# Peptides against a protein of PDB entry 5Z08, part 164

Target 1, 168 residues: chain A of PDB entry 5Z08
Amino acid sequence: RQKDEWAKKTSSLMKQLDWFIGEHLGAMLAAEELGGPVVGELMEIDPDDLSAGFNAHGKLKKATSQPDLDRRQRRIDDIWGPQDEQGQAHKRKRGADEALAASAEMRDLIEQLMNKLVEAGGDNSATYVEIPRESAAARFLVRSKVAMFHPNDARRLRLVDFGRDLDD
Target 2, 222 residues: chain B of PDB entry 5Z08
Amino acid sequence: GLPRLIDAIEEASKIPAKRRQTPIKPTIEKLTTHLYTHGASPDSLLRLADLLTLRNHLDQASLAAITRNLYPSSTVSDEVVLRFIGALGHGQLKPTLALQALFLRWLVMVYHLLENPGVLGQVYGVLFDLLDTAAIRPQLCHLLALVTRRKHVRPFRIQAILTLSRQTGGDPNLTGLLRVFKNYYPEIIVGDATKGRASAFKHPDPQWRQHLDEIQQRRSEA

## One batch from the design tools (peptide; made by RFdiffusion4, then SolubleMPNN)

Design b2_p18_7_s3 (from b2_p18_7, 10 letters changed)
Fold by OpenDDE base, seed 5:
Structure b2_p18_7_s3 (fold): chain B 168 residues (1-168), chain C 222 residues (1-222), chain A 18 residues (1-18)
Amino acid sequence: as target 1 above (168 residues)
Amino acid sequence: as target 2 above (222 residues)
Amino acid sequence: TDLEDQLRLMIEEIMESL
């Protein structure tokens, strides 16, 4: 009974996390990866805003002003893609695909971090996930104080053990 | 004027060189001469940043010539900066690494003309993640040396530079960047591998600076 | 940032539930 309630609660929380990543973080992470602002410096990056790009003030160009990434992509699309309504749909799709990819990367990284922490059974040496690169996702987790890099290896990331690391 | 030259180059950039009715080189030469004499307005800078950073049919020599003559007559907007930052890295749609190095050099040389220097701080992570790219590292380290603030100096970035410095045999540009970091965190042990010569991040082109100052002075008199 | 705090709280709650 308690284990089942625990499992249900954990599952519910994981669904909330997945929603939070997909709805709020994915676009911002993709923006940071694409050369946009750091996650959280621009609170509202819509996927449409990613396709829209950032203005001269690091502010999202409002959707009405051909946003700089969209001008760039439009010019690429104007040069290399069909100029029709399908070309605009392809841009929106590309921005959405980047946001989805960033969301998936963040989700996978969190899952790996959690799994390694659980599997390590208290061995801190076994809690590290090897990351292929410093990603916007990894940086966000570190800024959030959720993850820490290995002191001697920036390719190794671990989840902060909120149950144990508070006592050290 | 400059806008008409940009219009002609924009139209020509859509067409492969072999299919152009007229050679673009004379128009590029007129553009670069105009830029050298008068500089580029903020609006012209944005349009030129697009020409330089977007995949088009312009040849690398023309793009490099425009970049070498990209004197701002005024300020540099965040939009222009973000165009150049967005052009960095590896990818099928990215400019060549040689052209990216010229963009980074340009950003260093015009850093004092940025409307908002903080814009580079917002994209600090993007810039930092490119340090492994050897072809752009010298100019990238110089730009990061200008941009770095206390908020950017994090343990993971310190470790990343230390690791990369070891992997590169102590690149003097990385050592220079670590010295900048040490200004914010004196406790950073720059290990023996970094006891090498650090780059002093001197101005890349004193003649370009002097000519920029002359262009900027004409604006203050107008 | 508020987002960083939100993510932290969510992950903390998950980890406390594990």
Scores: peptide ipSAE 0.383, ipTM 0.394, DockQ to the pose 0.278; fails the geometry check
Fold by OpenDDE base, seed 2:
Structure b2_p18_7_s3 (fold): chain B 168 residues (1-168), chain C 222 residues (1-222), chain A 18 residues (1-18)
Amino acid sequence: as target 1 above (168 residues)
Amino acid sequence: as target 2 above (222 residues)
Amino acid sequence: TDLEDQLRLMIEEIMESL
């Protein structure tokens, strides 16, 4: 009974988290990954603005065809490709796809962090998740004070244990 | 006087109704009559807030009657506000949702008498997280419409209210709150969820307002 | 940011529920 109520509460909270990530963070995380503003600095990221790409200063690039943009920036430029109705639809779709990808990355990272904390059984050395890169998701979790990098290895991220820090 | 009436009700509130030697209803009627005529001082408001928000043996009808007659004769302190905010939400120790709706309505009606309106801004998150509770949503949206400042209009809250608006089929109170948000951020795309009628958040009780103004005016003349 | 604070609170609440 209490376990079932707990499981229901946890499931409800996870659904709220999934909703928060998918509906709010995904587009902003995608924008940051695409060289846009840091998550939360610009509240007014129209998903349509995600497709135009950002300059080296995090400002929306005007549609000038510069060639040497990395694969992600090419994805942005293809999102911000030709201004025809089909191009805008492809842009919106690709912006949506990048937001979905960023949402999935954040959700997966949080899940891994939570699972590692539970599995570690109180061993702080076992709580680290290896991250393939410093993502917008990882940076956001650290800025949120939800996660911490390993002091000697920026590829290792752990969830902050909010339960234990009260007893020390 | 009012303090003696509160003393009698406080003592009665500790005892189950079946074990009381005397009916409390006549004392509640004297209290509500006194409140209607003179209002409540800040000290009396605090004591009454504790009676209204803390679990005791008072019946719901008595609590509702006190709340409906809770005219401040002066200002409303942060402590009084926080008692009512702390009484919101779900739980066995919390007041009924019907009584919580009356508390929120009261806070709306006395908002202009708060010693520090900023106190509600500090607990904005607590209020906002209760928007899913349908029974209190109308009054909660009205209070949030008064309290909302630019600092509270955050992306997560914008989208939370948009999603809740979709889930509720476009609750006019949520649409009204989104319009308040849009005043701070005009770029908020309110989408199809807001094609509905928005609440105008009119004063919930004009007669109560008029009577409050009469009580407040008597204080300014003293 | 408020987003950061919200995410923290959500995760804290989840972790407290685990």
Scores: peptide ipSAE 0.380, ipTM 0.432, DockQ to the pose 0.296; fails the geometry check
Fold by OpenDDE base, seed 1:
Structure b2_p18_7_s3 (fold): chain B 168 residues (1-168), chain C 222 residues (1-222), chain A 18 residues (1-18)
Amino acid sequence: as target 1 above (168 residues)
Amino acid sequence: as target 2 above (222 residues)
Amino acid sequence: TDLEDQLRLMIEEIMESL
């Protein structure tokens, strides 16, 4: 009953969330999972420059050719690189599939977090979701200040209770 | 020469101090003087790494004295690096944490002489998992700051540093390492716990560097 | 980021509707 009432009351907001995740976040989350830029980082940094990273002075390090980074960058370039004619359709399809997978992961994680918060009935110890890995989705939620990790266990994530944390 | 001094110390290291016919201290002093004057060849460096990292009957003061004078006359091989990395952490057969801190400090000071700096990147996980060990954390963070590349900056490691930083009350070495991570991921929110003064990871011993440079220059003239 | 703020606002609205 309470889950069904929650689902009905939030149905419009959940549709908006699903749209936001699918249309705006999914592709960026997939890029981050593939070792691209973090969600919301300006893609103006050449992926090759990103692979080199920044030195202690904030300057681009010369890319030491790390073949494994080159492979990952190739995967990002394969998903997001400019339209070279022949191989693009398969690359675009793969990029779309990864974006869909990332969207589904984010959506499922948010749903689990919300369900745990509702089920816990105010017990903070029961609000934690066990995550199999730290995903781009989990990181984005933490950066958004929507979720927080357990202080002693990075495999446990909970939704921030915005109603309670504002009153403290 | 240096090989004969190492031979004598290797044989003495097999025998408990109370059962040695001759005191080892004069031989250690000759070794450290030789190392200070000439440095260690790659072959000698490997033998000394074994003496420093393997359990033997040498006293901690002698091991520390050898480590403080462990100037490479040439390059440092992957094998030598891996001996020191293998000696890190907790265990009855491992060197003391104080000696491990000296090994990490040494690796920082000779990093530019590694034949393959990438070897440290291959063992990055082993190094990273030791960050909870307070006694070696300062030198470990400095070494990780040199070794870290984008491939190592993973979300779980970012969160692990953030968590450990909170648990330690904002250790400046962890904050310094997190700033290195932030160079690869600018969006890393170094939260309020990291408002503290980050370590700048300055060279641990400028005098040791200068003396190393003098030893290395003699090789280029020969 | 604007995206982080947008997601937060959406989730806050959902939580307020509970």
Scores: peptide ipSAE 0.373, ipTM 0.383, DockQ to the pose 0.198; fails the geometry check
Fold by OpenDDE base, seed 3:
Structure b2_p18_7_s3 (fold): chain B 168 residues (1-168), chain C 222 residues (1-222), chain A 18 residues (1-18)
Amino acid sequence: as target 1 above (168 residues)
Amino acid sequence: as target 2 above (222 residues)
Amino acid sequence: TDLEDQLRLMIEEIMESL
């Protein structure tokens, strides 16, 4: 009975996670893979904002729109901007496919991370998942403080053990 | 020459790999060979910094290969530095953290060639705020160890790094950075959790350094 | 971000249920 209730609760939570990933994160993660904003960060510090220097309060000076900013942004827009209607439809389809791929990658990565943590039995060295690439999914998990990279190998990711890291 | 190779790569970078008429790899190999032999001028460095930091259709292996061979033949301008700094952190348009780690490593290795080392001191806050990013932390701590001056060692940053050091179980790079801070403020108690082996921040690549020195010497004779 | 917090809470709840 308790195991069945546990299994049902875990299954329900996993379904909620799948829904959250698919409906909310997938498109934003795909955007992150495709060149857009970080999930939840609308304002990227442009290198040109850095070139404008800092005010006396340590805040970035508002970069006066130097004409070179327009060229760089145009270059980004020319490379990644909406091309023609067929390019937009292909970009939307690609975006949807990328959203599905990013959702699947996030789900698979979370599952691997959880499985490795369970299998490791408390050996932190065995908790690392090898990631083929740094994905938006991996980055989001790290930003969420859910996962950590290996200190010496950015291809190794582990789940943060919320249960044990509280007792230390 | 190098400018023509950069032109060809810039044009190829606008086109997805599947739509390129010619493989870019041979041109990348020519570029990296040229960079290894002659280094990059300030103008070429800026163009290459754009190729490395701006989102384009170049593959990660090519970007990494260019970064590994990015020998300055002269000085490194503030503009080049700021391009690499602006490419740091989490961002959709930003390079991968693996590539960012290579950029930070590069900045460490060319630090002595910066036209104005003070530029990194101006962006110290931006660099410091990225210390929570584990993937770049080793190189970031090394760069901060070079850049840190008394003006940067503030109570809030001391507390931030102590907190992060506890949260990370005493990352040796953070301990190394705390040791640098302690040089300016001896009263900083590097707590028992930091009894770990502090990173000595040794040069990341002695062979790369030697080859850089050879490139720099050839220009001084020229 | 709210999304990061939501994901963290969901994963924490899953991990607590495991």
Scores: peptide ipSAE 0.373, ipTM 0.384, DockQ to the pose 0.262; fails the geometry check

Design b2_p18_7_s4 (from b2_p18_7, 8 letters changed)
Fold by OpenDDE base, seed 1:
Structure b2_p18_7_s4 (fold): chain B 168 residues (1-168), chain C 222 residues (1-222), chain A 18 residues (1-18)
Amino acid sequence: as target 1 above (168 residues)
Amino acid sequence: as target 2 above (222 residues)
Amino acid sequence: TDLEDQLRLMIEQIMEAL
């Protein structure tokens, strides 16, 4: 019931956020997860560029750099396999799938954080979400000062209460 | 004819006013009268754009008078547009901000006569980065409102407008531009700073438009 | 609503970080 009312009342804003996540933020988050730039350093990430991979410095690998044999790099190289027409279609699909996965993770995390804030009824101790891993999504929300980790437990994340911090 | 008037003004523009043998004002008045009556051909527009945008010894009143009478008799080329865009911004070699505002106003008024309206879309970033310049912002927002397409509405630009709107106390022109962005992405949060009156971006000079239409009609009858 | 305000501020903060 409260979730449904929240979803209805925030429906416009949530559609806005959902669009922004899907169209822009998801690709940037996927790039960060793939060892690319931190979200915000590269604003125009084409999902097709996610299929080029990133060097150790978070820059797009130029097509001429030798395949580095590291397992994450093999996953990148398997994403980046030979330039056959089928290979390009598979690369585009995989880049799109990574962006979709990152978008879904961000959406789910925001939804959990918002739900916990509503359920807590003003108890800050009850607002923490348990995160299974430190994702690009979680890091981004913390860097953006939207969320904060529990001081003693990096597996616990909560929204910053912007309403209270303005009155204090 | 118009070319000879431009020749005389070009030569006079190379010489400081105190060193001219003849006053330039009568020649400027003849030019502006000719422009008002007949408009400017594409070739004449390019030459006049150079006179208006390049540093020379013409006075600001003369430059403003030419700009106010710069009626195209035909189309406006990409080259002419790029001369005016290249004249925007801060710098010792740039025209005054007051003259830049007149150029932006002119581009708004002749937008429908551009040979390639897409040229403004190619320089969209250059125009957008000038939004912090208060003196040209009203006309710049109006031009951007005409030029903006879905491809230009990016998150960083949305945020830049929102930030600038906060910093300016909710400039109505920025709110108007953000409303144009919202037409492409209805989901754009127009923050509380944008609850204010948005500019409607009405035609800046209806009389100038009417006179332009009369000049353009004479070409279609010839 | 407090939630709409929270969500608005969150979105603004997300956009400022980009």
Scores: peptide ipSAE 0.209, ipTM 0.352, DockQ to the pose 0.049
Fold by OpenDDE base, seed 3:
Structure b2_p18_7_s4 (fold): chain B 168 residues (1-168), chain C 222 residues (1-222), chain A 18 residues (1-18)
Amino acid sequence: as target 1 above (168 residues)
Amino acid sequence: as target 2 above (222 residues)
Amino acid sequence: TDLEDQLRLMIEQIMEAL
């Protein structure tokens, strides 16, 4: 009942958010996942820097493992590298598929974060979502100061409670 | 010349009207006549912007008369623009909302003379957050319609306008601004809020525009 | 509702970061 009323009242906001994620944010998130610029920053971030992700304070980590770099660099080269017309069509399709995947991941992550916040009933310890990976979506939410990582566990993400944190 | 008139008004602005030895009205009339005939240089515009935006002892009729005759003879600097933007909103040190509406109207009418139109884009948030202020909303929406770029069209701003449009019963100026947003993002579901009459954001004063063009033309010939 | 306000603020912050 409350979820349904919330879904109805927020339906316009959620539709706008879903639209924005699908039409704009998903492509930018996909670009970041593929070693492109960070969402909202015009600065070309080195793929090495993007692979390292952000700490609990939203600061870039140092890249530790080489093997994930080669796979991301290949994805960057596969999407942004100069390729012939047939390669461009496949690149455009792959880019579209990655944008769709990033959009879906962002939507799912927001939904999980919101659901956990509702379920926690004001217990901040119960508001954490377990994330399988540090995605561009997760990093973006942290950079945007919308979410925070658990101080001791980078696999746990929670929404910032704007209602409480504004009164403190 | 114009600088000496500004000097006299600046000195008079420091003193309450009841304590002035001489009436300021004749000097204001000379200033407004000079501005109407010749316009204001960039330096004079800055000084006049300070007189208009800073709290002083000038009467509202004098401030309004200066603003109505504030024809730039040249360009409008970022500094002049920022004085007027900084004067917007609520507060005891701010100009009256009626005067703020005249400033916004002025910015609309001189927008094409800005040295850097991007300066208004940098303060877009400040302007946007004032949309709830009914007294300045018509001119503010018009200015935002000129300033808005794709980077400013954000879902929170779309929703803020939609919410405010519902709260205001569909203000035509807000509907007009939503149409500008929809030009950048056609897929924006503006729902029933856009079925209403939208403002066309026509030039606020065609006679003022014509007179400005005459003043600007004299500069290009000099 | 507190959740609506949180969603609004979240959207606002997402959009300010862009």
Scores: peptide ipSAE 0.190, ipTM 0.359, DockQ to the pose 0.091
Fold by OpenDDE base, seed 5:
Formats: structure tokens, sequence, C-alpha cells
Structure b2_p18_7_s4 (fold): chain B 168 residues (1-168), chain C 222 residues (1-222), chain A 18 residues (1-18)
């Protein structure tokens, strides 16, 4: 019921957000996840540029070994494979797939955060979502001041309550 | 004819006003009268664009008078457009911001006469990056409202307008441009920025438009 | 309205961070 009301009331705004994530933010998030620029540093990330992979001079230093980062980093290294025509086509497809994956992760995270906010009924302690990893999506929401981590647990993320901070 | 008047002004533009043997003002008045009566051919427009955009010894009143009477008798070439775009922004060699605003106003008023309207779309970034320049923003937003296509509506540009709108206290021209963006992407959430007063981007000079139409009609009959 | 406001503010903040 509450999810359906949320889906109905937010339907226009969510469609807007979903579009923005899919058309724009997903590619930038994918670039950050792929060891590219932080979201906001490179505003014109064409999915085709993600597909082409970052040029050798744009090598952000090796981020430290989390095993799931290693799989995406391996996908980056596979994006750096030989620049034959087949390699370029595979590179293009992989960049598009990473943008789609980043878009899906951001959408899912926002949906979870919004659902927890609705379920909590004003209890800020109940608004936390457990995140499996510190994704580009999670970092972006925190940098954007949209979300905050739990003070004692970086695996717990919640929306910033914009309503309370205006009355203090 | 118009070419001889341009020749005289080009030569005078190379010389500081204090060193000219003859006053340039009577020649400028003849030029502006000719432009008002007959308009400018594509070749004359290019030469006049150079006089208006390149650093020379012409006074601001003369440059403004030429710009106000810069009626195309025909089409406007990409080269003419690019001269005016290249004259925009800050720099020691750039025209004054007041003159740049007149150039942008002119581009708005002649937009329908461009040989290739797509040329402005190619320089969209250059135009967009000038939105922080308050003195040209009204005319720049109007031009961008005409030029904007779906391909130009990018997140960074949406954000840049939103940020600038906040910083300017909701400039109606920026709100108007955001509404244009929202027409291509209805899903753009412009928050309170679209709730505010927006510019309607009306034609800046109806009398100038009417006179342009009369000049253009005479060409179609010849 | 509160959720719409929250979502609006969220979108504004997302846009501001870009």
Amino acid sequence: as target 1 above (168 residues)
Amino acid sequence: as target 2 above (222 residues)
Amino acid sequence: TDLEDQLRLMIEQIMEAL
C-alpha cells in the first residue's frame, strides 16, 4: 500500500529521476566505478567514450583491492585489450553495459532509501539501508548531501532529512 | 554603393580618430542609411562583421549604429555567424559587452535567415559557457532558446543552469532556458526554478522585424 | 507531499553535485 502510494505520488518525479539516471548519471557513475573521473569532474561522458575506455593518460592510480572492485577493474583491463575492430566493439558494448549496471544500482539504491524513509514513519534510526559496498552511487549520494552514512557503520546509508534541517 | 562605403570605413578604422583627415561620422550615416534602405548582401555582411568584431579605431556609437541597421538583404552565412560568435566573451581584443549584447540580439532577429541554423548548434558550448556573463545573459538565453536541441540538453548543462539560477536569484532568462530544456526532456526536474517567472523570449524588436521583412520581400521580387 | 518534497530536494542536490 505505502509503496503503491509512493509509486503513484512520486511517479512523475521518479520517471524524471529514472530518465536522468539512465541518460546521464549512469555513464558518469560507471566512469567513476571504472577508475575514471569522479562524478562531476567529467560532465560529458558519452556512453561511447565509456565504451572507448579511458585514454592511457587518464589513469587514475590503482584503487585498493576489494574483490568486487577487482572484477570491475578486470573489466577495465579487458577494456584496455588490443584495439582491433572486435576489441573496439566489445569495448563499446562493455561500456554501455557498465553504464546500465551503474544506472540500475543508483535506481535500486534510491528506491531502497526512499522505501526506508517511508517505512520509518519519522524514526531516523529506522531509515538506514544496508549497502553491500561503497559504490560510486553511494559515494555520489553522500557527496551530493542527499545521503549520509551511519556514524558508526559505513555499511548503513540513509537519506538526509531535508525537512528537519530547515527548522533548526 | 555599399562596397565603397565599407571601403572608406575600413580605411578609416585603421586610423585613430584624432589622426583622420576627414570625419568618419558622415560616412557612417551614409552606410546606416544605405543599410536601412537596401540591406546588406552576404559579402557586405561579412565585411561589416569584420568591422564590428575586430579591434579597430571605430567608436562604440558608430559600431552600435551599424549593428542596429545590419539588415540582411539575403541569407546570413556561417562565416558571418562565426565572426559574431568569435567576438563573444572577455578579452582585450573582444568587443565591449554592450556591443556583444547587440550582436546576440542581431543573431536572434536574423536566425530565420541563417543559411545553416546548425552552425549555432555546433558552437553551442561556446555560447553556453558565457551564461555567467550577466551583461549578455538576456540575449544569450534567447539565442540558446532558439538553438537548443535534444542533443544539447546534457546533465552538466542542466546543472550549470540550475546552479547559475540559484546564484542569480532565479534570473527569468535562465528560467526560460530551463523551460526550453524541459520541452525536450519533460522529465527534467527544475524544482522551484521553473515555478518562478520565466522569459517568454519574445522578438526583441518588432519594428526591426517588419523592416527586415520589407527588405527581404524586395529581394524575392528581383 | 513530503515524499515529493524529499524527492525534489534529492534531485536538486543530485543536480548540484554534478
Scores: peptide ipSAE 0.213, ipTM 0.353, DockQ to the pose 0.048
Fold by OpenDDE base, seed 2:
Structure b2_p18_7_s4 (fold): chain B 168 residues (1-168), chain C 222 residues (1-222), chain A 18 residues (1-18)
Amino acid sequence: as target 1 above (168 residues)
Amino acid sequence: as target 2 above (222 residues)
Amino acid sequence: TDLEDQLRLMIEQIMEAL
């Protein structure tokens, strides 16, 4: 009942979030899960380091061959690069499948977190969701200050209650 | 002089048009003629910004005429800029969207005369959040194209532009702004949204620019 | 209303963290 009212009232916002997850966040989460850059780390890259990384033609300068950076960048380029036709079709399909999987995991995690918040009725101890693994989605929500891990159990995640934490 | 004209308009702005003893139009015409000939000093600009942005009894045609002739004779202060920025958006106390579009156009045309161009960077979020307002979007994108620095190019803003570009069917002003973002972060995937025509953000009024340059030159010779 | 506000804030923070 409360879940259905929540789903109806938040339907517009949830549609926007679902769209955002599916179109953008899912691919970035998939990149992180595949050992790419951390979602949002590209924001902390010093403007000067990003500029130094690009040649006059907007291509990454061959920074010295640290193989791991090149592999991460290739994965970013495979996910975010221009879709070339043939050989990228299989990588694109796998990348698309990984992005869809990451999108589904993020949506499910948000839904579980919101459901627990509703069910808890204001008991912060009852708001924790058990997560099967520390996913890119879970880490992203924590980095975003949207969620918090339980202080004694990294398998338990809850939403930050912005309404209550202002009164304490 | 200009101060006396502003005084008369300020007093008239407090009174509903139907209760005025004398028509204000002749005084507005004298003001706009003076502004066209000599420009406005920083002090006069501030007073005029208050007349343009604060709710008063002046008619929209008079406000638009003042805005179209608002040539700075000198620099534009942060305070003047902030008056115009504060007047943007939706609300019963805010100027009409048509007048807001004229303010944004004015800010674009005088951007090189700002005492501190960084002031617009400080209010970047306020400007960016108005991109959904179709009536002001062309001028807003142009202003943002001038103001945008690397620190403003955040993934959430990239995403917001991409979303809005899709929702608008590829507004060329949004595509133009996204190209500015891509200059700072070449890795930005613009997808199908950039296959469209982008705005080049050309100067909105070359004649106004030329006349401004003539007014500014007279100051440098004095 | 509280859940809508929570969701709004969550969306805003997700967007800001990107």
Scores: peptide ipSAE 0.219, ipTM 0.350, DockQ to the pose 0.131; fails the geometry check

